# Designs tried in a protein design run: peptides against a protein of PDB entry 6RGO. Part 359

Target 1, 392 residues: chain A of PDB entry 6RGO
Amino acid sequence: MALKLLGFNQDATCFSVISSNKGVTIYNCDPFGKCFELEKSTSNDEELDFLVEMLFSTSLIAVVDKTIGASKRKKLKIVNTKRKATICELTFPHEIMDVIMNRKIICVVLKSDQIFVYDISCMKLLRTIDVRGEKLKSTSKFRNSEAVGDIGVRVSLSTDNNSILCYSSYSKSDKENAPLNDIVVFDALKCIQINVLPAVHQSNIVCIACSPDGMLMATASEKGTIIRVFKTIDTENDEPILVNEFRRGSRPSRISEMKFNHDNTLLACVGESDTIHIFALPVTTTEADANEDDTLQQSSHSLSSSINGLQYISKGLANRFGKIIVSKIPTQSQQRHVAYIKIPENAKYRIGFPKDTTNTIHICGEDGNYLVYSIPRNEVGPCTLVKSNTFD

## One batch from the design tools (peptide; made by RFdiffusion4, then SolubleMPNN)

Design b2_p30_5_s1
Fold by OpenDDE base, seed 2:
Structure b2_p30_5_s1 (fold): chain B 392 residues (1-392), chain A 30 residues (1-30)
Amino acid sequence: as target 1 above (392 residues)
Amino acid sequence: SSKKKLEEFEEAYKEALEELKKLEEERKLK
């Protein structure tokens, strides 16, 4: 039967799938098993498409029926899985493209490039962000809405209570075909724009990940060859701080998902390639606990990979036209993966990082495999398979 | 009524936050 993966929840304790015959199924990761099923409401042999966003492993889920012809593509349902009942229904003016949530906030992305931000506790609308309207204030030309294929606004939300929302925005360039290559950082609770990162890629951004604490973001373009990691809030001389630039590969390949681990030490990416890549992030030593003197000389051969390549972005020529060109890190300063997982060709996989084990990754495939891998700490190499389960 | 539906939603949200708290406490004990 054709499985379609929806993904892991925020802490990788559950994942959701679409089964052609059953509708939506939610699996628990540990102990492994089915925890919820949403039956198919229609007897038609239509290809099922859904959005499902879980509130962690709780009884609350957000569901959108995106099935072609279903007329429900504009409806968000909040379902209580214990009561097996819809407890809230919202209708939007346009098709829902994405839904993301944490303990405080639910964000709904529309095909109109609008983001609706709600307080989840009462489903009160806090803000409507109009990504096109911001562009139109800068550039008078509407893009004809018809030719917008699979390129839309991308969003990521911190899983903590800080509720840092990162979203792709249109470049302020007067070009009719301005790419979605800017990032806006938004405090979703206070409804305040914190930061704007202009032109972070040369082409449209197709994947964004926010760290669990909201302090970092990762971005990838349609090329999927380079991943950039930025600070979200911190700026240096009003300029964005680029923390890392990673090379996934030389061959173009779409990245479908990226995730940080819980302590911001690892970034994983998956997509159309036969390989999940895992990158190491430099540990930001917070200056605070420098006081305790304790001299224990344990010869940890820290692979002091000389990340001396914090090239201070020298004062880029602020040419009079306000185009902050994020200086390309030289190709020599681009880091490769530290770990990898080989996956079957043409199998779609999703990734998740559990909270309790920072060096463990959960993956699931449309091939019906749920796999747990251990990530090597001290060497560049393959991840080790720890647990395997199958689902249908 | 619309008010009753909101109260039922707010109750279900509180129950879900209590479930989250319990799950986090159970993880700290393992």
Scores: peptide ipSAE 0.432, ipTM 0.888, DockQ to the pose 0.831
Fold by OpenDDE base, seed 5:
Structure b2_p30_5_s1 (fold): chain B 392 residues (1-392), chain A 30 residues (1-30)
Amino acid sequence: as target 1 above (392 residues)
Amino acid sequence: SSKKKLEEFEEAYKEALEELKKLEEERKLK
């Protein structure tokens, strides 16, 4: 049977899958088992496509039926899984591309490059963000999604109550085909733009991850060779703070997902490659625990001082090339993974970090494997498999 | 009709937050 992975919830306690024969199934991770099933409403051999966003491990889910030919691609349903009932339905002017939520906010991304921000408590619209801006509304050239590959607006939301929304935006270049290589940081509760990170990559951003607390953001371009980590709120001399630059690999490969762990000490990435990469982030030592184990700190401290901020090269003459962020990190000094997991090359995997075990990662594959790995802390090496389960 | 659906939604959201609180309390006890 063809499985399609939807992903983990915010705390990696559940994951969702599409089965061609069953519809949408939600699994609990511990104890492992099915906790909800949404039956296939249509007998047709149509390839099922859904968006499912969970509110953690609660009975509340957001569902979009994206199946081809379905008149439902513009409809968001909020479902109570215990009651098996739709408790809210919203209809949008355009196809829904993504849905993200936390305890406070739902964000709905449309094919029109609009983000609708809702207060989840009452489903009140707080803001409509138009990423193209008003000038581009008149040119009804929707990116024909067929010819311009699946490069839409990407979003990530903090899982905490601060509700920091990071989204990709078009560079201010006068070109009709401006890349989606800017990032906007937005307070979704206050509806205020906090920060703008211009031209964080040379090409379109295809993956964004916000930290659980909203203080960090990771970005990857369509090349997927370099991952950049920024502070979301803080700036140095009105310029964005680059915290880390990681090298996933030398060969281009799409990154499909990135996640921070709960304490912002690890960043994982997965995609079209045979390897999940896990990177260590510098621990911000608050002054208190300055005591004993000096040995591993020496390698991290030397790198933080040498990350003299993002250099914006403005080419003075031609207003046509926006400010490009140039990494000041030498290619030789680019950090590699500290840990890895080998996965089947042809299987799509999704990743999640549980809250309670900062050295543990959950992964699931379209091959029907749910796997729990322990992450080594003291050495660079493979993760150790701790638990394995299968699903269908 | 619309008010009743909103009230039913607000109740279901409160129930979900109470579920989440219980799950977070149960995790602290393990």
Scores: peptide ipSAE 0.436, ipTM 0.889, DockQ to the pose 0.828
Fold by OpenDDE base, seed 4:
Structure b2_p30_5_s1 (fold): chain B 392 residues (1-392), chain A 30 residues (1-30)
Amino acid sequence: as target 1 above (392 residues)
Amino acid sequence: SSKKKLEEFEEAYKEALEELKKLEEERKLK
């Protein structure tokens, strides 16, 4: 059977899949088992396509049927899984490309490069963000409406109640084909822009992750060779703070998903490569609990990599024609992964970090494997498989 | 009515937040 992975929920307690024969299935991770099934609306052998976003492990899910007809692709359904009933239906002017939520907010991304921000408690529209319309105000030429293939606005939302929304925006360059290489940080509750990170990559951003607390974001371009981690809110001299620059590899490979763990100590990435990469973030030692207890000299090589705070100097390089200032992020020392997982070639995987175990990662594959790995703390190496289950 | 559907949604959302609260309390006890 062809499986298509939808992903994990916010705390990696559940994951969702499309089965060609069954429709949408939600699995619980622990205890492992099927917890919900949404049957396909058609008996046809048509390729099923859905968006499913879970409200953690609750009875509430958001569903978009993308299988057939332009009208269905514009409908968001909120389903109560316990009642097996649609409790809310919203219709949008354009095809829904993505849906993300937390306890407070639902964000709906449209093919029109619009983001609709809702208060989940009453499904009230708080804001419509027009990512293209913001570009009009900056004199930059629109990308022609033919976003060739998968290049659209990318979003990530903090899983906390602060509801920090990070989204990709079009560069202020006068080029007709300006890349989606800016990041906007938005307070989804207050409906205010907090920060703008200009030209964080040279090419389109295809993946964004916000940390659970909304204090960090990770970005990857269509090249997928470099991952950058920034502070979301904090600035230094009104310039963005680059915390880390990670090298996934030298060969281009698309990153499909990135996730922070619950304590912001790890960043994982997955995509078209045979390898899930896990990067260590610098632990900001809060100075506080240096209580004196003397004894165990175990050589914790504190990877106190002195973050030489290479101030983000937006080196505006004039192009050969002097008119386009391209901000360049100064290249920090590119770090490699600290841990990895090998996955089958051509199998799509999704990743999730459980809340309770910061050194554990959940993964699931279109091969029907749900796997739990332990991440090594003190050494660079492979993750250890702790648990494996299969699904169909 | 549209009002009744909104009330049914708001109730189902409150039930879901209570489910979350219970699950978070059960995790703190393990």
Scores: peptide ipSAE 0.445, ipTM 0.892, DockQ to the pose 0.844
Fold by OpenDDE base, seed 1:
Structure b2_p30_5_s1 (fold): chain B 392 residues (1-392), chain A 30 residues (1-30)
Amino acid sequence: as target 1 above (392 residues)
Amino acid sequence: SSKKKLEEFEEAYKEALEELKKLEEERKLK
């Protein structure tokens, strides 16, 4: 049976799937089981395609039916799962590409590179962001670049109430085919642009993850070899702060999803590769609570052991993109613990971090597996399988 | 009609936030 994964909710307590010919099914993670089913609106043997965004584990979901005809692909439905009723319906001028939600905000991404930002409490439109329009004010060429590629505006929203929205934007280059390699950081509640990170990759950004608190952002390009983690709000001399750079692999591979855990200590990524990667993030202790008292015992032990940690800072990128002030990432030789999970080849997986257990990851596959892994804290190695369930 | 649908939506949103609060309280007790 062909399953299609829609993903985990914000706290990894539920996940949604398109079950073969039935429609959308929502599973609870613990206790594991079906909690909601949305039946297919038509008897046609057409391949089912949906967007589903959950409001955590609540009875509210956003649904877009992408299966049938151009009209449904432009409709957002808010469904009360307990009442099995559509309580709101919005129609957009273009096909809906993505929907993201938190307790305060719904963002709807259109194929036109527009982002519609709504106050969820009343479904009031707060802002329309026109990602092309910022470029078009400089260049009157309406290229109908129907770029045939799966390259569009990517978005991520903080799961907290601060509602930090990160989205990919076109670089200000006079080139007709400017890449989507800028990031805009936007306060979705206040409708204010907070920051712009120019040219964070050389090619189009295909994956973005915002941290739960909105203070960090991870980015990956269509190459999917390097993941960069930036501060979202903070700048150093008006320049973006690069917190981390991770190498997923040497071979190009699309990253489909990234997520931070709830304490910003881990970043997971999944995509077309046989491996989920989990990277350790340095805990940025805010210097504020370093109270005075720990006496400077001067012990001068000069252990100069030059652990040549492979700074694969490729020198070559520095000349053409502005001074990314690589703030001296303290060369604290903390072995950046990397964990991994092997997954079946060609199986699409989705990832989620539970709120209560920062060292646990939930994963689900189009192979019908729901798996819970324990993440090693102090070593590089495989994750340990803790729980497994199957779904259809 | 439109006003009534908005009121029904706003009520369902409040119910969902109360449900979410309850779920977060139940997790703190485990």
Scores: peptide ipSAE 0.444, ipTM 0.893, DockQ to the pose 0.820

Design b2_p30_5_s2
Fold by OpenDDE base, seed 1:
Structure b2_p30_5_s2 (fold): chain B 392 residues (1-392), chain A 30 residues (1-30)
Amino acid sequence: as target 1 above (392 residues)
Amino acid sequence: KEKKRLEEFKKELEEARKELEELEKKRKLE
């Protein structure tokens, strides 16, 4: 049977899949088992396509049936899974490309590059963001939407109540073919633009992850070789703060998903590669607990300890990105441990971080595997498989 | 009609919030 992964919920307590025979199935991670099934609306052997976004492990889901004709692809249903009842139905002018939610906000991304921001508590439209309309009205040649099939606005929303929305926007470059390589940081509750990160990649951004607290954002381009981590809100001299740059690999490979863990110590990425990568983030010591007292002596010992650490500071790109103040990441010799998980070739996987176990990652595959891995803390190496389950 | 649907929706959402709070309480006890 063909499985299609929809992904984990916000806290990796559930994941959803499309089964070609059954429709949408939601699994609970612990205890592992089916918790909800949405039956097919049609008896036809049509390839099933759905968007499903869960409100954590609650009975509330947002569903878009993309299987049947262009009209259904424009409908968002909010469903109570316990009652199997549609609570709300919204119809959009264009096809729904993505749906993301937290406890406060639902964001609906359309094929028109519009983001509809709703207050979940009443399904009131708070704002329509027109990512194309923010481009200067002048060169109005709509890119014929046919040829650029896979390039659209990407979004990520903080899982907390602050509801920080990060989305890809078009660069202000006079080129007719301006890439989606800017990031806008948006307060979805107040409906205010907080920050704009210009040209964070040379090509279109295809993956964005916001941290649970909304303070960090990870980005990847179509090349998927470099992941950049920025502060979302904080700026230095009105310029974006680059916290980290990670190299996933030397070969181009699309990143489909990235996730921060709940304490912002880890960033995981998955995509078309045979490897899930887990990067350690530097602990931002908030300056607060610098108690003044330890007058410990200036012993000048020039430990010239060999900086064999992978300073893949790509010197070359610093010149073409404007004054991105690469704040000198203190070269504290904390060897950035990188963990990895090997996955089957051509299997699509999704990732999630559980809230209570910051060194554990949940993964699920279109191969029907649900796997729980322990992440090594102090070493570079493979993750250890802790639990495995299968689903159909 | 619309007002009634909104009241029903608010009730369903409040039930989902209670479910979430109960789940978060259970996890703190494990």
Scores: peptide ipSAE 0.179, ipTM 0.771, DockQ to the pose 0.803
Fold by OpenDDE base, seed 5:
Formats: C-alpha cells, sequence, structure tokens
Structure b2_p30_5_s2 (fold): chain B 392 residues (1-392), chain A 30 residues (1-30)
C-alpha cells in the first residue's frame, strides 16, 4: 500500500499519514499507537491527497481534501477527532496549498500566493497578505499549474504564543519572473511586518523553518546545498543578521523539511537525499553569573567553535539594480553537520523534535517506520537508534 | 444560525485548549 507522509505535529507527539486504503491516520508517538482515523469517503482507486494540520496532541485538526473536486480543494474543515465532527468550514477563492497553526493563529496559503491569517479563538480574519502585491495582479496569468512546478509561497510559524510568521516573497525586480528569494518576518497577532530579509538565496526558497520561540529562521533554496540561519527580529545597521551558514552537501538535493529543536541548539533537515543532517547552533551563553563553587571537573569539551560572529560584510554585489544579495560565506567557514541519520534511498521521511528531550529526534518514513534517535552531543557521528515501531 | 455555530465552535476550541493544558501539566509531573 502506498503511504504518504503528512508529518509530525508541533511537539512531535503525533504524526499523520495517508494510507491509500484507510484514508488519513494519526499516530501517537508515546505510547505508540493509532489515535485517529478519517476513513476514505470514496471507493475510487484515486490517489488520496490531504492537508492535515494538528493542534499539538489535542482533538482539533484542520483538514483539506485535495483528492476530489475543485470545490473541496478550496475548503478548510476544522474537525474534532474525538467526535469525528466538522466544527467549522471556511471556503477560499483559490486552492489551498498549505495550512499551519499554533495555539493562537491559523495561516492558510492559497495558490494565488495569498496568506490568510486567522485568530483561531473566533476564526476571525486578521489579515490577508498578498505576496504578489496589487501591481502583479494584472500580469498574473495564474502561473499555469503545469509550467511553475513546485514553486510557491513557503511559510513557517513559531509554535509559541508570539506567533512569528516567516514567508517567502518576490524580490522587487520589475521582472515578471522575479524569484521567491526574499523572506518577510510578520507578527501574526499584531498584523505588523517586523523584518524583511532581501535575496537570502540566488534562487527560489523551497524550505523555511521558524524556531519554536520565533527568534531564528532557517532557509534553503532549490539547490539545497546551503542552509542559512538568520535572526528574525534583530537587525544590525538595518541589515539582516546571519547567524549560521551550513553545508548540507556538494550535490544539489531538494530539502523538504527543516526543524529546530525546542532550545534552538539543533537544526535538522530532510529531503530527497539518503541522509538526515543535524547541525549545531551556537549556544548564546547568557552570562549566568558563574558563582565559582562546585569543582566538578566534567571536562565537557564545549565545542566552543569560536563562530566568529560572521559580521555580515555587506560587500553587496551591487547587481545593476542596487539589491544586496547575501554575500556567500567563504566555503571554508561553512559548517558541516555534527550528526546524521542514514535513511533508505527513495523513501520520504519527516522529522520532529520532542519538547522534553532536546537530544532526541523523531523520524517517520513512507516505508512504515517510526524511529527515535539519540543525537550525540560531544562527537561528530551517526545518531543512535533508541526505539523503533512500524505502521501500515 | 451562524452565531450559534460560532458559540459551539468557541466551546469546542476551549475544550481543546483544556486538553492541551492537562497534557502540559502531566508532562511537568513526569
Amino acid sequence: as target 1 above (392 residues)
Amino acid sequence: KEKKRLEEFKKELEEARKELEELEKKRKLE
């Protein structure tokens, strides 16, 4: 049976899958087991396509049926899983491409490059963000769905109550084919733009991750060779602060998902490659007053890699249009992974970080494996498998 | 009709929030 992975929830306590024969299934991670099923409404051998966004491990989910009929692809259903009942239905002018939520906000991304921001407490529309802007409405021939492939607006939302929304935007080139290589940082509660990071990659951004607290974001382009990590809110001299640049690999490979752990010490990425990469972030040591006392000589060689704060040397290659492209960090200063997991070739995997165990990663595959790995702290190497379960 | 559906939705959402708070309390005790 073909499994299609939908992914983990915000705290990696549940994951969702589509089974061609069963429909949508949600699994609990601990204790491992099936906790919800949405049965297939039709006996047709059509490939099932759904969007499912969970509100953590609660009975509330957002569902979009993308399988059958153009009208359903425009409908967001809020479902209580315990009652198997639709409690709210919203209809949009265009096909829904993505849905993301936290305790406060639901964001709905449309094929029109619009983001609808809702207060979840009352389903009130707070903002419609038009990423194309009004000037591009006249020349927006709907990017014929055939020619524009997988290139669309990408979004990520902080899992905290601050509700920091990061989204990809078109660079202000007067060209009809402007790349989606700008990032906008948006306060989804206040409906205010906080920051704009111009031209963070040379090509379209295909993956974004926001940290749980909304203080960091990671970005990857179509090439997937370099991952950049930025501060979301802070700026130095009105320029974006680049915290890290990571090298995933030398060969181009699409990144499908990135996640921060809950304390912002790790960034994981997964995609079309046989390897999940885990990168260490610099711990901002808040100078806790080290009162001198307890002499326990645990020689934790803190890999204080003196990440010399890469002062964003704005050697903007002023392309003829005055836009600062993020200078490529010299290949020698690109950090590699600290840990990795080997996965089967051609199996799609999803990743999640549990809240309570910052050195643990949850992964699940379209091969029907749910795996828990321990991440080494002090050594560069493979992760250790701690727990394995299967699902069908 | 719409007002009643919104009140029912708000009740369901408040139940889901209570479930979340109970789960967060259990995890702090484990």
Scores: peptide ipSAE 0.101, ipTM 0.706, DockQ to the pose 0.825
Fold by OpenDDE base, seed 3:
Structure b2_p30_5_s2 (fold): chain B 392 residues (1-392), chain A 30 residues (1-30)
Amino acid sequence: as target 1 above (392 residues)
Amino acid sequence: KEKKRLEEFKKELEEARKELEELEKKRKLE
């Protein structure tokens, strides 16, 4: 049967899939099994397409049916899975491209490059973010829908209550074809723009991840060769906003998803390649809670990548304050993966990090495999398979 | 109509929060 993966929830306790015969199925990860099924609304052999966003492992989900015609693609349903009942329905002026949520907010991304931010507690609209701005409204050349890679606004939301929203934005170039290569950091609760990172890549950003606490974000372009990690907030100490640059590979390959683990020590990426890459992030030891306890000589090979080599070369990649965000990091200082998982080249995979086990990753494939891997701590190498299940 | 739907939605969201708290309590006991 053809499966299409929708992905993991915020804490990787559940994942959702589209089955061509059944509709949407939600699986629990532990104990493994079906926890919800949403039947297809039509008997037609139409390719099923849905957006599903869960509120963690609760009975509350957001659903968009994208299968049937332009009208349903504009409808967001909030569903109680235990009651199988729609508790709220919203209709948008344009097709819904993405839906993200946490305990506080829902963000809805439209094909018009608009982000609608809602207070989940009352479904009140807090903000409409127009990413194109007023000037680009006149060039209503809707990019013809036939371009295989629909380059739209990408978003990621912190899973905590701070509700940090990161989104891709158009560069301020007067060119009609400005790339989506800026990042905006937004406090979704206060409705305040915190930061703007200009030109973080040379081409459109196609993948963004926000850390669970909203303190870090990761970005990848259409090339998918380099992943950049940034601080979301400007620190007073003139510390570089760019904290890491990782090399996924030498060959271009699309990254479809990135995730941080719960403690911001790992970043995973998956896409069109045969390999899930896992990168170690430097633990910023805040000096404070180094209480004296026991002598486990974990040789922290401080991967002190001496970022001393950030030569302030390119004046052009400055933030609004003239700070250079992206220097040409020498290719030699690009950190490689610390761990990897080999996956079938023809199977799309999704990734999730469980909260309780920081060195464990959950993955699921359109091949019907749900796999749990242990991530090596002290060595560069393959992850170890711990648990496997199959689904249909 | 809309006010009633909003009150029903708030109730459902509060039930979902209680479910989450119960799940988080179970995980701390295992």
Scores: peptide ipSAE 0.198, ipTM 0.784, DockQ to the pose 0.800
Fold by OpenDDE base, seed 2:
Structure b2_p30_5_s2 (fold): chain B 392 residues (1-392), chain A 30 residues (1-30)
Amino acid sequence: as target 1 above (392 residues)
Amino acid sequence: KEKKRLEEFKKELEEARKELEELEKKRKLE
């Protein structure tokens, strides 16, 4: 049967799938098993497509029926899974492309490059962000919406209560085909733009991950060869802080998902390649905790020798037009993965990091495998399979 | 400490669910 993965929830305690026969199924990770099923509303042999966003392990989900021919592609339903009842229904002017939430905020991304930001507690619209309208104020030409290509606004939201929203925006270049290669950092609670990172890639951004605390973001372009990690809020001399540049591979391959672990020590990526890559992030010691004991120095030495090569090449050439160009990190300073998982070729996988175990990763495949891996701390190598389950 | 944060978190989520249920009740009365 064809399975389509929708992904993990915010803390990797659940994942959702579309089954061609059953509709939407939500699985609990531990103990492993079905926790909710949304039956098909139609007997038609139409290929089912849904968006499902979970509010952690709660009985609250956001659902969009994206099935071809369904008049529901513009409707967001908030469903209580215990009651099997729709609590709220919202209708949008355009097709819904993505839905993301935390405890405070729901963001709805439309095909029109609009982001609707809602307070979850009352489903009140806090703000409409018009990414295309911002472009049109800076560039004269409408992109015809007929570029039905998989290139649209990408979003990621912090899973904490700070509700840091990162989204891709159009470059303010006078070029007719300005790429979606800027990042905007937005406080979704206060409805304030915090930061703008211009031209973080040469091509369109196709994947964004925000850290759980909202302090870091990772970006990947259509090429998927380089992943960049930035600070979200902090700037140095009004310039974006590039923390890391990782090389996933030498060959172009699309990245479909990236995730930080809950302590910002690891970044995982998955996509069209046969390999999930896991990268180590340097522990940013905030200066405040520098007063506790000297004793943990000895064991970190072996990994630190490869990290010492990050000289702050903060030489942003402010070009004459006031655009900060993120300086390309030299190819020699590009870090490789510290760990990896091999997956079946052409299998679509999703990833999640559990909150309580920073060294484990949850993965699930359209092949019906749910797998838990242990990530090696002190060695570069494959992850170790800890647990496996199957689902239909 | 972590168990207490998890209990506080579960409480906040249950409060947010109750608030959503109260909104559902208000909208059914309008």
Scores: peptide ipSAE 0.158, ipTM 0.643, DockQ to the pose 0.034

